# Ledger of designs, part 141: peptides against a protein of PDB entry 4N78

Target 1, 186 residues: chain A of PDB entry 4N78
Amino acid sequence: HFQVICRLLGYQGIAVVMEELLKVVKSLLQGTILQYVKTLMEVMPKICRLPRHEYGSPGILEFFHHQLKDIVEYAELKTVCFQNLREVGNAILFCLLIEQSLSLEEVCDLLHAAPFQNILPRVHVKEGERLDAKMKRLESKYAPLHLVPLIERLGTPQQIAIAREGDLLTKERLCCGLSMFEVILT
Target 2, 155 residues: chain B of PDB entry 4N78
Amino acid sequence: MAELQMLLEEEIPGGRRALFDSYTNLERVADYCENNYIQSADKQRALEETKAYTTQSLASVAYLINTLANNVLQMLDIQASQLRRMESSINHISQTVDIHKEKVARREIGILTTNKNTSRTHKIIAPANLERPVRYIRKPIDYTILDDIGHGVKW

## One batch from the design tools (peptide; made by RFdiffusion4, then SolubleMPNN)

Design b2_p17_8_s3 (from b2_p17_8, 7 letters changed)
Fold by OpenDDE base, seed 4:
Structure b2_p17_8_s3 (fold): chain B 186 residues (1-186), chain C 155 residues (1-155), chain A 17 residues (1-17)
Amino acid sequence: as target 1 above (186 residues)
Amino acid sequence: as target 2 above (155 residues)
Amino acid sequence: SRFLQMLQELAQEALER
């Protein structure tokens, strides 16, 4: 589904969706969540000393449960705050999955374009074959497929310009060095 | 353009008219040959004359048809060439627009991106044993696993 | 094509007569 979404939206659509999601997340964080956090901070025990280890795990748990009882019993926390946090979480997950899907698509595009862009596939050298010989064979095999040089020889100046620009756009992808998810986490 | 116009406005219509006129003339020739054969005392001569007229008429019609056909073909070739040029122009414009749109889109999405801190991953010393490329069995990501986590926005 | 040429020639000859 995310792959289909990526294909359908393209870079433009993804950008728009991501921007809107960021706005929503920002609104949730700065609004409702912040208010709840402030309220929770007010209700938080000012002094929460670590219980003595002698109480054991159950006793320690009970201690913290007692100390946090007011927070845990805060009804709005369970309903509204957690829901908003889920929404934020969903948005983050969505962004992550979109980025992953986009990256996969970009990688596929790069791989498909590689023969046309003078990018040789990594060839597994079988035992006994010279890497150089195999590379030369591959170069010879793919040389006729090099689109830009072909158009430069046969095409009009306008076609050459378009081919070069297209080639550049094909090579430059987000997966090569850019992350949207990191921006979302900031 | 001038050639195409000449073909459309003059040569082809003229050829059609010539064929029509030829039809009318052939009818007259036929009538003449019939009457001449009936009235002539020398039937053999009349027959030879009819044969000559028939041959001439057929030749003339064939010529007219051929000329007209060639003109039509020429017209079509010119039109096809024009269409090809137009197609080329449209394609060029389309490609230019697409490239521009893509650039804009990339700028927009680029604003939402940051450089991946590629920690210098240590040169993955290719282990000597080239592990067989694990056939990435595209296990379909079962997105149903996520169905239970996010009760938020019904998409 | 030869036939057409022949017919054209015949037609031209006929027109010139």
Scores: peptide ipSAE 0.018, ipTM 0.661, DockQ to the pose 0.013
Fold by OpenDDE base, seed 5:
Structure b2_p17_8_s3 (fold): chain B 186 residues (1-186), chain C 155 residues (1-155), chain A 17 residues (1-17)
Amino acid sequence: as target 1 above (186 residues)
Amino acid sequence: as target 2 above (155 residues)
Amino acid sequence: SRFLQMLQELAQEALER
């Protein structure tokens, strides 16, 4: 599903969706969540001492339950605040999954373009074969597929310009060094 | 442009008219030859004359058809060439627009990105125990996995 | 010219048969 979304939206659509999600998250965090956090801070026990270990796990749990009783019983926290936190969480997950899907698409594009851009995979050399000889053979095999040099030889100046720009755009991908998710977390 | 116009307005219509006129003339020649053969006392001479007229008439018609056909083919070639040029121009514009749109889109998404901190691989001080280098068996990237990409495999 | 010659030859052959 996310791959399809990435293909349909493209970079422009993804950017728009991400921007809107950021706005929504910001609104939720600075609005409702912040208000609930402030309220919770006000009702939070000012002094919460660690109970003695002698009370055991059940006793310690009961102690904290008693100290936090007002917070746990706060109905609006369960209905509104947790829902907003779920929305924020879903937005974050959505962004993560979109970025991952986009990265996969970009990698696929790079792999498909590689033979046309003189990017050859390192061939696994079997024992006894010279890597250089295999690479040369591979280079010779794919040399006719080098698009930019081919167009530079046979194409019009306009076609050459387009080919160069296309080549550059094909090589430059977000997955090569950029992270969108880090921006979302900040 | 001038050549195409000449073909469309003058040469092809003219060739069609000439062919039509030739048909009428052939009918007259045929009638003449038939009558001449029937009325002639020297049938052999009449036959030879008929053969000569027939050969001439066939040659003439063949010439007219060939000329007309060549003109039509030339017209079509010119038109095809014009269409190819137009197509090339349209494609160029389309590609230019697409590149521009892509650049704009990339700028927009670029604002939402930051450089991946290449964590300087802190020199993992390999503990002294030489763990046998797990032979990184480079599994050849099976590019066949990509063969199914794009054929709408409903995940 | 070759085509016309061929047609002429064919026409001649047809008239001689």
Scores: peptide ipSAE 0.017, ipTM 0.661, DockQ to the pose 0.012; fails the geometry check
Fold by OpenDDE base, seed 2:
Structure b2_p17_8_s3 (fold): chain B 186 residues (1-186), chain C 155 residues (1-155), chain A 17 residues (1-17)
Amino acid sequence: as target 1 above (186 residues)
Amino acid sequence: as target 2 above (155 residues)
Amino acid sequence: SRFLQMLQELAQEALER
């Protein structure tokens, strides 16, 4: 699903969605969640000492339940605050999954474009074969596929300009050095 | 442009008219040949004349058809070339717009990104001096030290 | 010119036949 979303939205659509999600998350965090946290802090016992171990696990649990009774019984916490936290969590997960999906698509695009851009994979050399010789063979094999040089030889000046720009755009991808999710966490 | 216009307005219509006129003329020639053959005392000569006229007429029609056909083909080629040029121009504009849109989109999404902290894997420079593995002597953990910490039952 | 030549040849052949 996320892959399909990434394909449909593209960079522009993803940017818009991410911006809006960030606004929503910010609003939830600075508004409702912050208010509930403040309220909870006010209701929290000022002094919560560890009960004596002699009470056993059940007694200790009852003690803490009693100390936190006001918090546990706070109806709005369950209905509103937890829902907002779920929304924030979902937004974060959404952003993560979108970034991952986008990265996969970008990697695929880069891999598909690589032969046309003179980007050759490192070939596994079997024992006894010269790496240099294999690389030269690969270079020679894919040399005719180099799009920009081909267009530079055969194309019009306008086509050459477009090809160069297209080549640059193809090479420059977010997955190469940029992260959206890190911005969201920030 | 001038050539296409000349083909469309003058040469092709003119050729069509010429063919039509040739048809009417051929009918006249046929009538003449028929009458000449009937009235002539020398039937053999009349037949030879008819053959000559027929050959000439067929050649003339063939020429007219060929000329017209070539003009039509030329017209179509010019038009096809014009369409191809237009298509090329449209494609160029489309590609330019797409590239521009992509650049804008990338700028927008770029604002939402930060550089990946590539943890420079510090080349674990193997310390030259392999510190001799200090034999870890497991000292028995004396748990009695914890007996005084907390509300533990002093047995 | 070739078509005209062919037609002339055909006409001549028809006249000789």
Scores: peptide ipSAE 0.016, ipTM 0.660, DockQ to the pose 0.010
Fold by OpenDDE base, seed 1:
Structure b2_p17_8_s3 (fold): chain B 186 residues (1-186), chain C 155 residues (1-155), chain A 17 residues (1-17)
Amino acid sequence: as target 1 above (186 residues)
Amino acid sequence: as target 2 above (155 residues)
Amino acid sequence: SRFLQMLQELAQEALER
């Protein structure tokens, strides 16, 4: 599903969605969640000492239950605050999955374009074969597919310009060095 | 453009008119040949004249048709070439626009990205001196030390 | 009329070749 979404939205659509999600997350964090956190901090006991071990596990639990009674009884925490946290979580997950899907798509595009861009895969050299000889053979095999050089030889100046720009756009992908998710986490 | 215009406005219409005029002339020639054959005392001569006129007329019509056909073909070729050029231009514009849109989109998404901090995984230089894990020599727990602790049933 | 017919026939034969 995310792969399809990435294909449908493209870079622009993804950017818009990500921006809006960031706004939503920011709004949730700075608004409702912050307010609840402040409220929780106010109701939190100022002094919460670890009870003596002599009370045993049940006694310790009761102690903390008593100390946190106001927090536990805060119904809005369960209904509103946790819902907002879920929304934030979902937004983060969505961003992560979109980025992953986009990266996969970009990798696929790069792989598909590679033969046309003089990007050759590293060939596994079997024992006894010269890597250089294999690479040269591969280069020779794919040389006719090199699009930009081909167009430079046969194309109009306008076509050459477009081909070069297209080549650059094809090579420059986010997955090569950019992370969107890291921005979201900061 | 001038050639196409000339073909459309002058050559092709002119050829059509010429062909039409030729048709009317052929009818006159036919009438003449028929009358000449009927009136002529020398029917053989009249027949030869008719053959000559027929050949000439056919040649003329063939020429007119061929010329007209060639002009039409030429017109179509020019138009086809123009369409191809137009298509090429449109494609070029379209590609340019698409590239531009893509660049804009990439800039927009790029703002939302940061460089992947390849955390140089500091090669945790495993300290060379892997202190040999002190072989935990499981000293057998001598439980005899506990023999004195508790109500041992003296058998 | 016969002459025109002959011409038409010749033209048709030429087109069929």
Scores: peptide ipSAE 0.017, ipTM 0.658, DockQ to the pose 0.010

Design b2_p17_8_s4 (from b2_p17_8, 7 letters changed)
Fold by OpenDDE base, seed 4:
Structure b2_p17_8_s4 (fold): chain B 186 residues (1-186), chain C 155 residues (1-155), chain A 17 residues (1-17)
Amino acid sequence: as target 1 above (186 residues)
Amino acid sequence: as target 2 above (155 residues)
Amino acid sequence: SRFLQMLKELAEEALRR
């Protein structure tokens, strides 16, 4: 599904969706979540000493339950705050999955374009074959597919310009060095 | 454009009219030949005259048809050339627009991206041996690493 | 072209008759 979404939206659509998600996340974080965190900080016991181990696990639990009673009883925490956190989490996951899907699409595009851009696949050298010979053979095989040189020879200046720009755009992909997810985490 | 216009407005219609007129004239010639043959005391002479008219008429029609056909073909060639030019122009514009849109889109998404912290791959300590500039075979991005990610279509 | 010229000549001759 995410792959289809990526294909459908393209870079522009993805950008728009991501921007909107970031706005939503920001709104949630700076608004409701922040307010709850502030409230929680206010009700948080200033001094929470570790109870003596002699109280045993049940006693320790009761101690913390008592210390955190105000927090636990804060009904809105369970409903609203957790829901907002869930929404943030979902947004993060969505962004991650979109990025992953986009990366896959970009890789596919790169792979498909590779023969046309003088990018040769890694050749598995069988035993006894010279890597150089095989590489030369591959180069020779794909040489006619080099789009930019072909257009430079046969095309108009305008076509050449377009081909070069297209080639550049094809080579430059986010997956090569850019991460959206890191920005979101940031 | 002037040539095409001339073909469309003058030459081809003119040729069609000429051909139509020729048809009418042929009918007249046929009638004349028939009557002449019937009325002539010298049937052999009349027959020879008919043959002459027939040959002339055929030549005339053939000429008219050929001229018209050539004009039509020329018209079509000009139109085809115009269409090709138009197509080329449209394609150019379309491609330009697409590239522009793509650039805009990339800028937009680029704002949402940061450089991947490439873990400093250990400085491949260049082995001291200046190996011959191995033609920077752009190590094809080993996309096989991604083969395991997703339902890899086993090629 | 020769044939066409011939036809043209024949046609012209026919029209002059």
Scores: peptide ipSAE 0.017, ipTM 0.662, DockQ to the pose 0.012; fails the geometry check
Fold by OpenDDE base, seed 5:
Structure b2_p17_8_s4 (fold): chain B 186 residues (1-186), chain C 155 residues (1-155), chain A 17 residues (1-17)
Amino acid sequence: as target 1 above (186 residues)
Amino acid sequence: as target 2 above (155 residues)
Amino acid sequence: SRFLQMLKELAEEALRR
């Protein structure tokens, strides 16, 4: 599903969606969540000492439950605050999954373009074969597919310009060195 | 442009008219030959004359048809060439627009990106003792281990 | 083609006649 979304939206669509999600997340964090956090901080016990270990796990739990009873029973936390946190979480996950899907699509595009851009895969050399000979053979095999040199030789100046720009755009992908998710986390 | 216009406005219509006129002339020649053959005392001579006229008429018509056909073909070739040029121009514009759109899109998404911190791969200082690469014995992945994981319908 | 030239010549001769 995310792959389809990436294909449908493209870079521009993804950018728009991510920007809007960031706005939503920001709004949720700075608005409702912040307000609830402030309220929680106000009602938080000022002194919460660790109970003695002698009370065991149940006793410790009861102690904390008692200390935090007002917080746990705060109905608005369950209905509004947790929902907002879920929304934030979903937004983050969405961004992550979109980025991952986009990266996969970009890698796929790079792989498809590679034969046309003089990017040869590293061939596993079987025992006894010279790497150089295999590489030369591959180069010779794919040499006619080199698009930019071919167009430079046979094309019009305008076609050459387009081919070069296209080649550059094909090579320069986000997956090569850019992360959107890191920006979202910041 | 001038050549195409001449073909469309002058040469092809002119050729069609000439062919039509030729048809009329052929009818006259046919009538003449028929009458001449009937009235002539020397049938052999009349026949030879008819053959001569027939050959001449056929040659004329063939020439007219060929000329007209060539002009039409030339016209079509010129038009096809023009269409190809137009197509090329449209394609060029389309590609330019697409590239531009892509650049814009990339700028937009680029604002939402940061450089991946290439963690400087700490030079894994290979420990001096080259431990002999443990022969990676490709243990066949026993997929049977996964048979117990999930609601596999036991057939 | 030689044939077309021949036809042309014949046609021209026919028209002169």
Scores: peptide ipSAE 0.019, ipTM 0.663, DockQ to the pose 0.012
Fold by OpenDDE base, seed 2:
Structure b2_p17_8_s4 (fold): chain B 186 residues (1-186), chain C 155 residues (1-155), chain A 17 residues (1-17)
Amino acid sequence: as target 1 above (186 residues)
Amino acid sequence: as target 2 above (155 residues)
Amino acid sequence: SRFLQMLKELAEEALRR
C-alpha cells in the first residue's frame, strides 16, 4: 500500500502530505497532549513512596492503584488523550513507512538507471581473475549504453541539455543521503 | 512553405486539369481515328496512324499521371516533415516542463529532509595489540550480601 | 527514371505536334 501511495503522490505529493502531518502532530503535541500532561502532573501524587515489599505484589498493585485512582478514573484520558497519542503514533509510523517505501523505489530507479549512467557494480572476482580486467570488460560492454555521451554525440543542443538535466535528476535521490524521518523526530 | 503552397495551389490543381483536358482530347482523337478508318481508302495507313495516336496518347497520360503522383507524394512528404517538427517541438517543451516540475517538487521535499548521519563507521582499527582475552574468572556471586537489604524474616 | 524520361520525351514530342 505504501509503495502505491509513493508512486501515486510522487515527491510533491509526499511533501504535501508530510507537511500536513507535521502540522497535525505539532498541533496535537502542543495543544491537547500538553494540556493533558499538565493536568496529569497536577493530579500526580507529590510523594509516592515505594510500599514495603511485605505487602506482596497484589498489595503493591492495590497501593499504586489507590495512589493513581484519580488518574485512572480520569475519563477524558482514556477517550481523548490516548486517541491523540494514537494519532501521533500513527502519523510517525506513516512517515516512517512512506520514507522506507520511497527509499526502496528510489534504489530501484537508481539500479535500473545505473548501466546508462556509467555506474557499474563491483564484480565478484573469482580466484585467479584480475579485478581490473573484469571491470574494463564491463565498462566496454556497457559503454554504448551511456546515455549522456550518446546524446552529446548524436543529439541537438537542446536534447543534450535535457539529457544532462535528466541525468542529474536521476542520480540525485533522497535515499543517497537525506532522511525525512530524522526531521520528524526533531 | 513556398514550395508546399505552390504544390497545393498551382501544381496539383494544374495537373488535375491537365488530366481532364487530356481525357477530352483522347475522346476526340478516338472519334477522329474511327472516322478516318471508315472513310479512308487505305485501311492500312489509317490503322498505322491510329496506332501512332494511341501510343502518343498513352504516353502523354502516363506522364501526366506520374507528374501528378510525384507532386502529391512530395506534398505529403513536406506535410509529414512539418508534423514531425511540430511533434519534436511539443515533446521538447513537455520535457522541459516536466524537468522543471520535478525540480520544484524536489526542492519542496528537500526542505523536509536532513542529512543522514552516516555514522562514519570508524574503521574499528583493530587495536594492533590484541588485548589478550582477559579470562573471565566467574567469581561466585555471594548472594548473602543481599540478606541485609531485604526486610526478609530471618529465620 | 529512364522510362519516365522516355515517356516525357514522347509526350513533349506529341505536344509539339
Scores: peptide ipSAE 0.018, ipTM 0.664, DockQ to the pose 0.010
Fold by OpenDDE base, seed 1:
Structure b2_p17_8_s4 (fold): chain B 186 residues (1-186), chain C 155 residues (1-155), chain A 17 residues (1-17)
Amino acid sequence: as target 1 above (186 residues)
Amino acid sequence: as target 2 above (155 residues)
Amino acid sequence: SRFLQMLKELAEEALRR
């Protein structure tokens, strides 16, 4: 599903969605969640020490229940605050998954374009084979597929310009060094 | 453009008119040949004259048809070439627009990105009250990212 | 006309060659 979303939205759509999600998250954090946190801080016991172990687990539980009675009985915490936190969590997860999916799509694009852009994979060297010789053979094999040089030789100036721009756009991908999720987490 | 215009406005219509006129002329020639044969005391001579006129008429019509056909073909070739050029132009414009849109989109998404941190420990940092504008910085493409995906592909 | 028929025949013969 996320892959389909990435394909459908493209960079523009993803950017818009991410921006809006960030706004929503910000609104939730600075608004409702903040208010609940403030309220919780107000009702939080000033002194809450660990009771003696001699009280046993039930006694300790009752102690904390008593100390946190106002928090536990705060119904809005369960219904509204947790819902908002869930929404924030979902937004974060969505951003993560969309970035991962986008990265996969970008990698696929890079892989598909690689033979046409003189980007060769690392070849496994078998025993007795020279890496250099193998790479040269590979280069020679794919040399006719190099799109930009081909167009530079045969194309019009306009075609050459478009080919170069297209080549650049194909090569420059977020997955190569950029992260959106890192920004979201900050 | 001038050549196409000449073909469309002058050569082809002219050829069509010539062909039409030839039809009328052929009818006259036919009538003449028929009457000449009937009236002539020397039927053999009249027949030979008829053959000559027939050959000439056929040659003339063939020439007219051939000329007209060639002009039509030439017209079509020119039009086809024009269409190809137009298509090329449209494609170029379309590609230019697409590239532009893509660049804009990438800039927009770029502002939402930062450099990948190699640190495994990503701390969720509480958003500071002031969102720091993240500037898009172009970094060199690291193709090593493809190394992990390329494993096991039998070439 | 007999003439046109003759022309047609001649044309057909020419096309057969």
Scores: peptide ipSAE 0.020, ipTM 0.648, DockQ to the pose 0.010

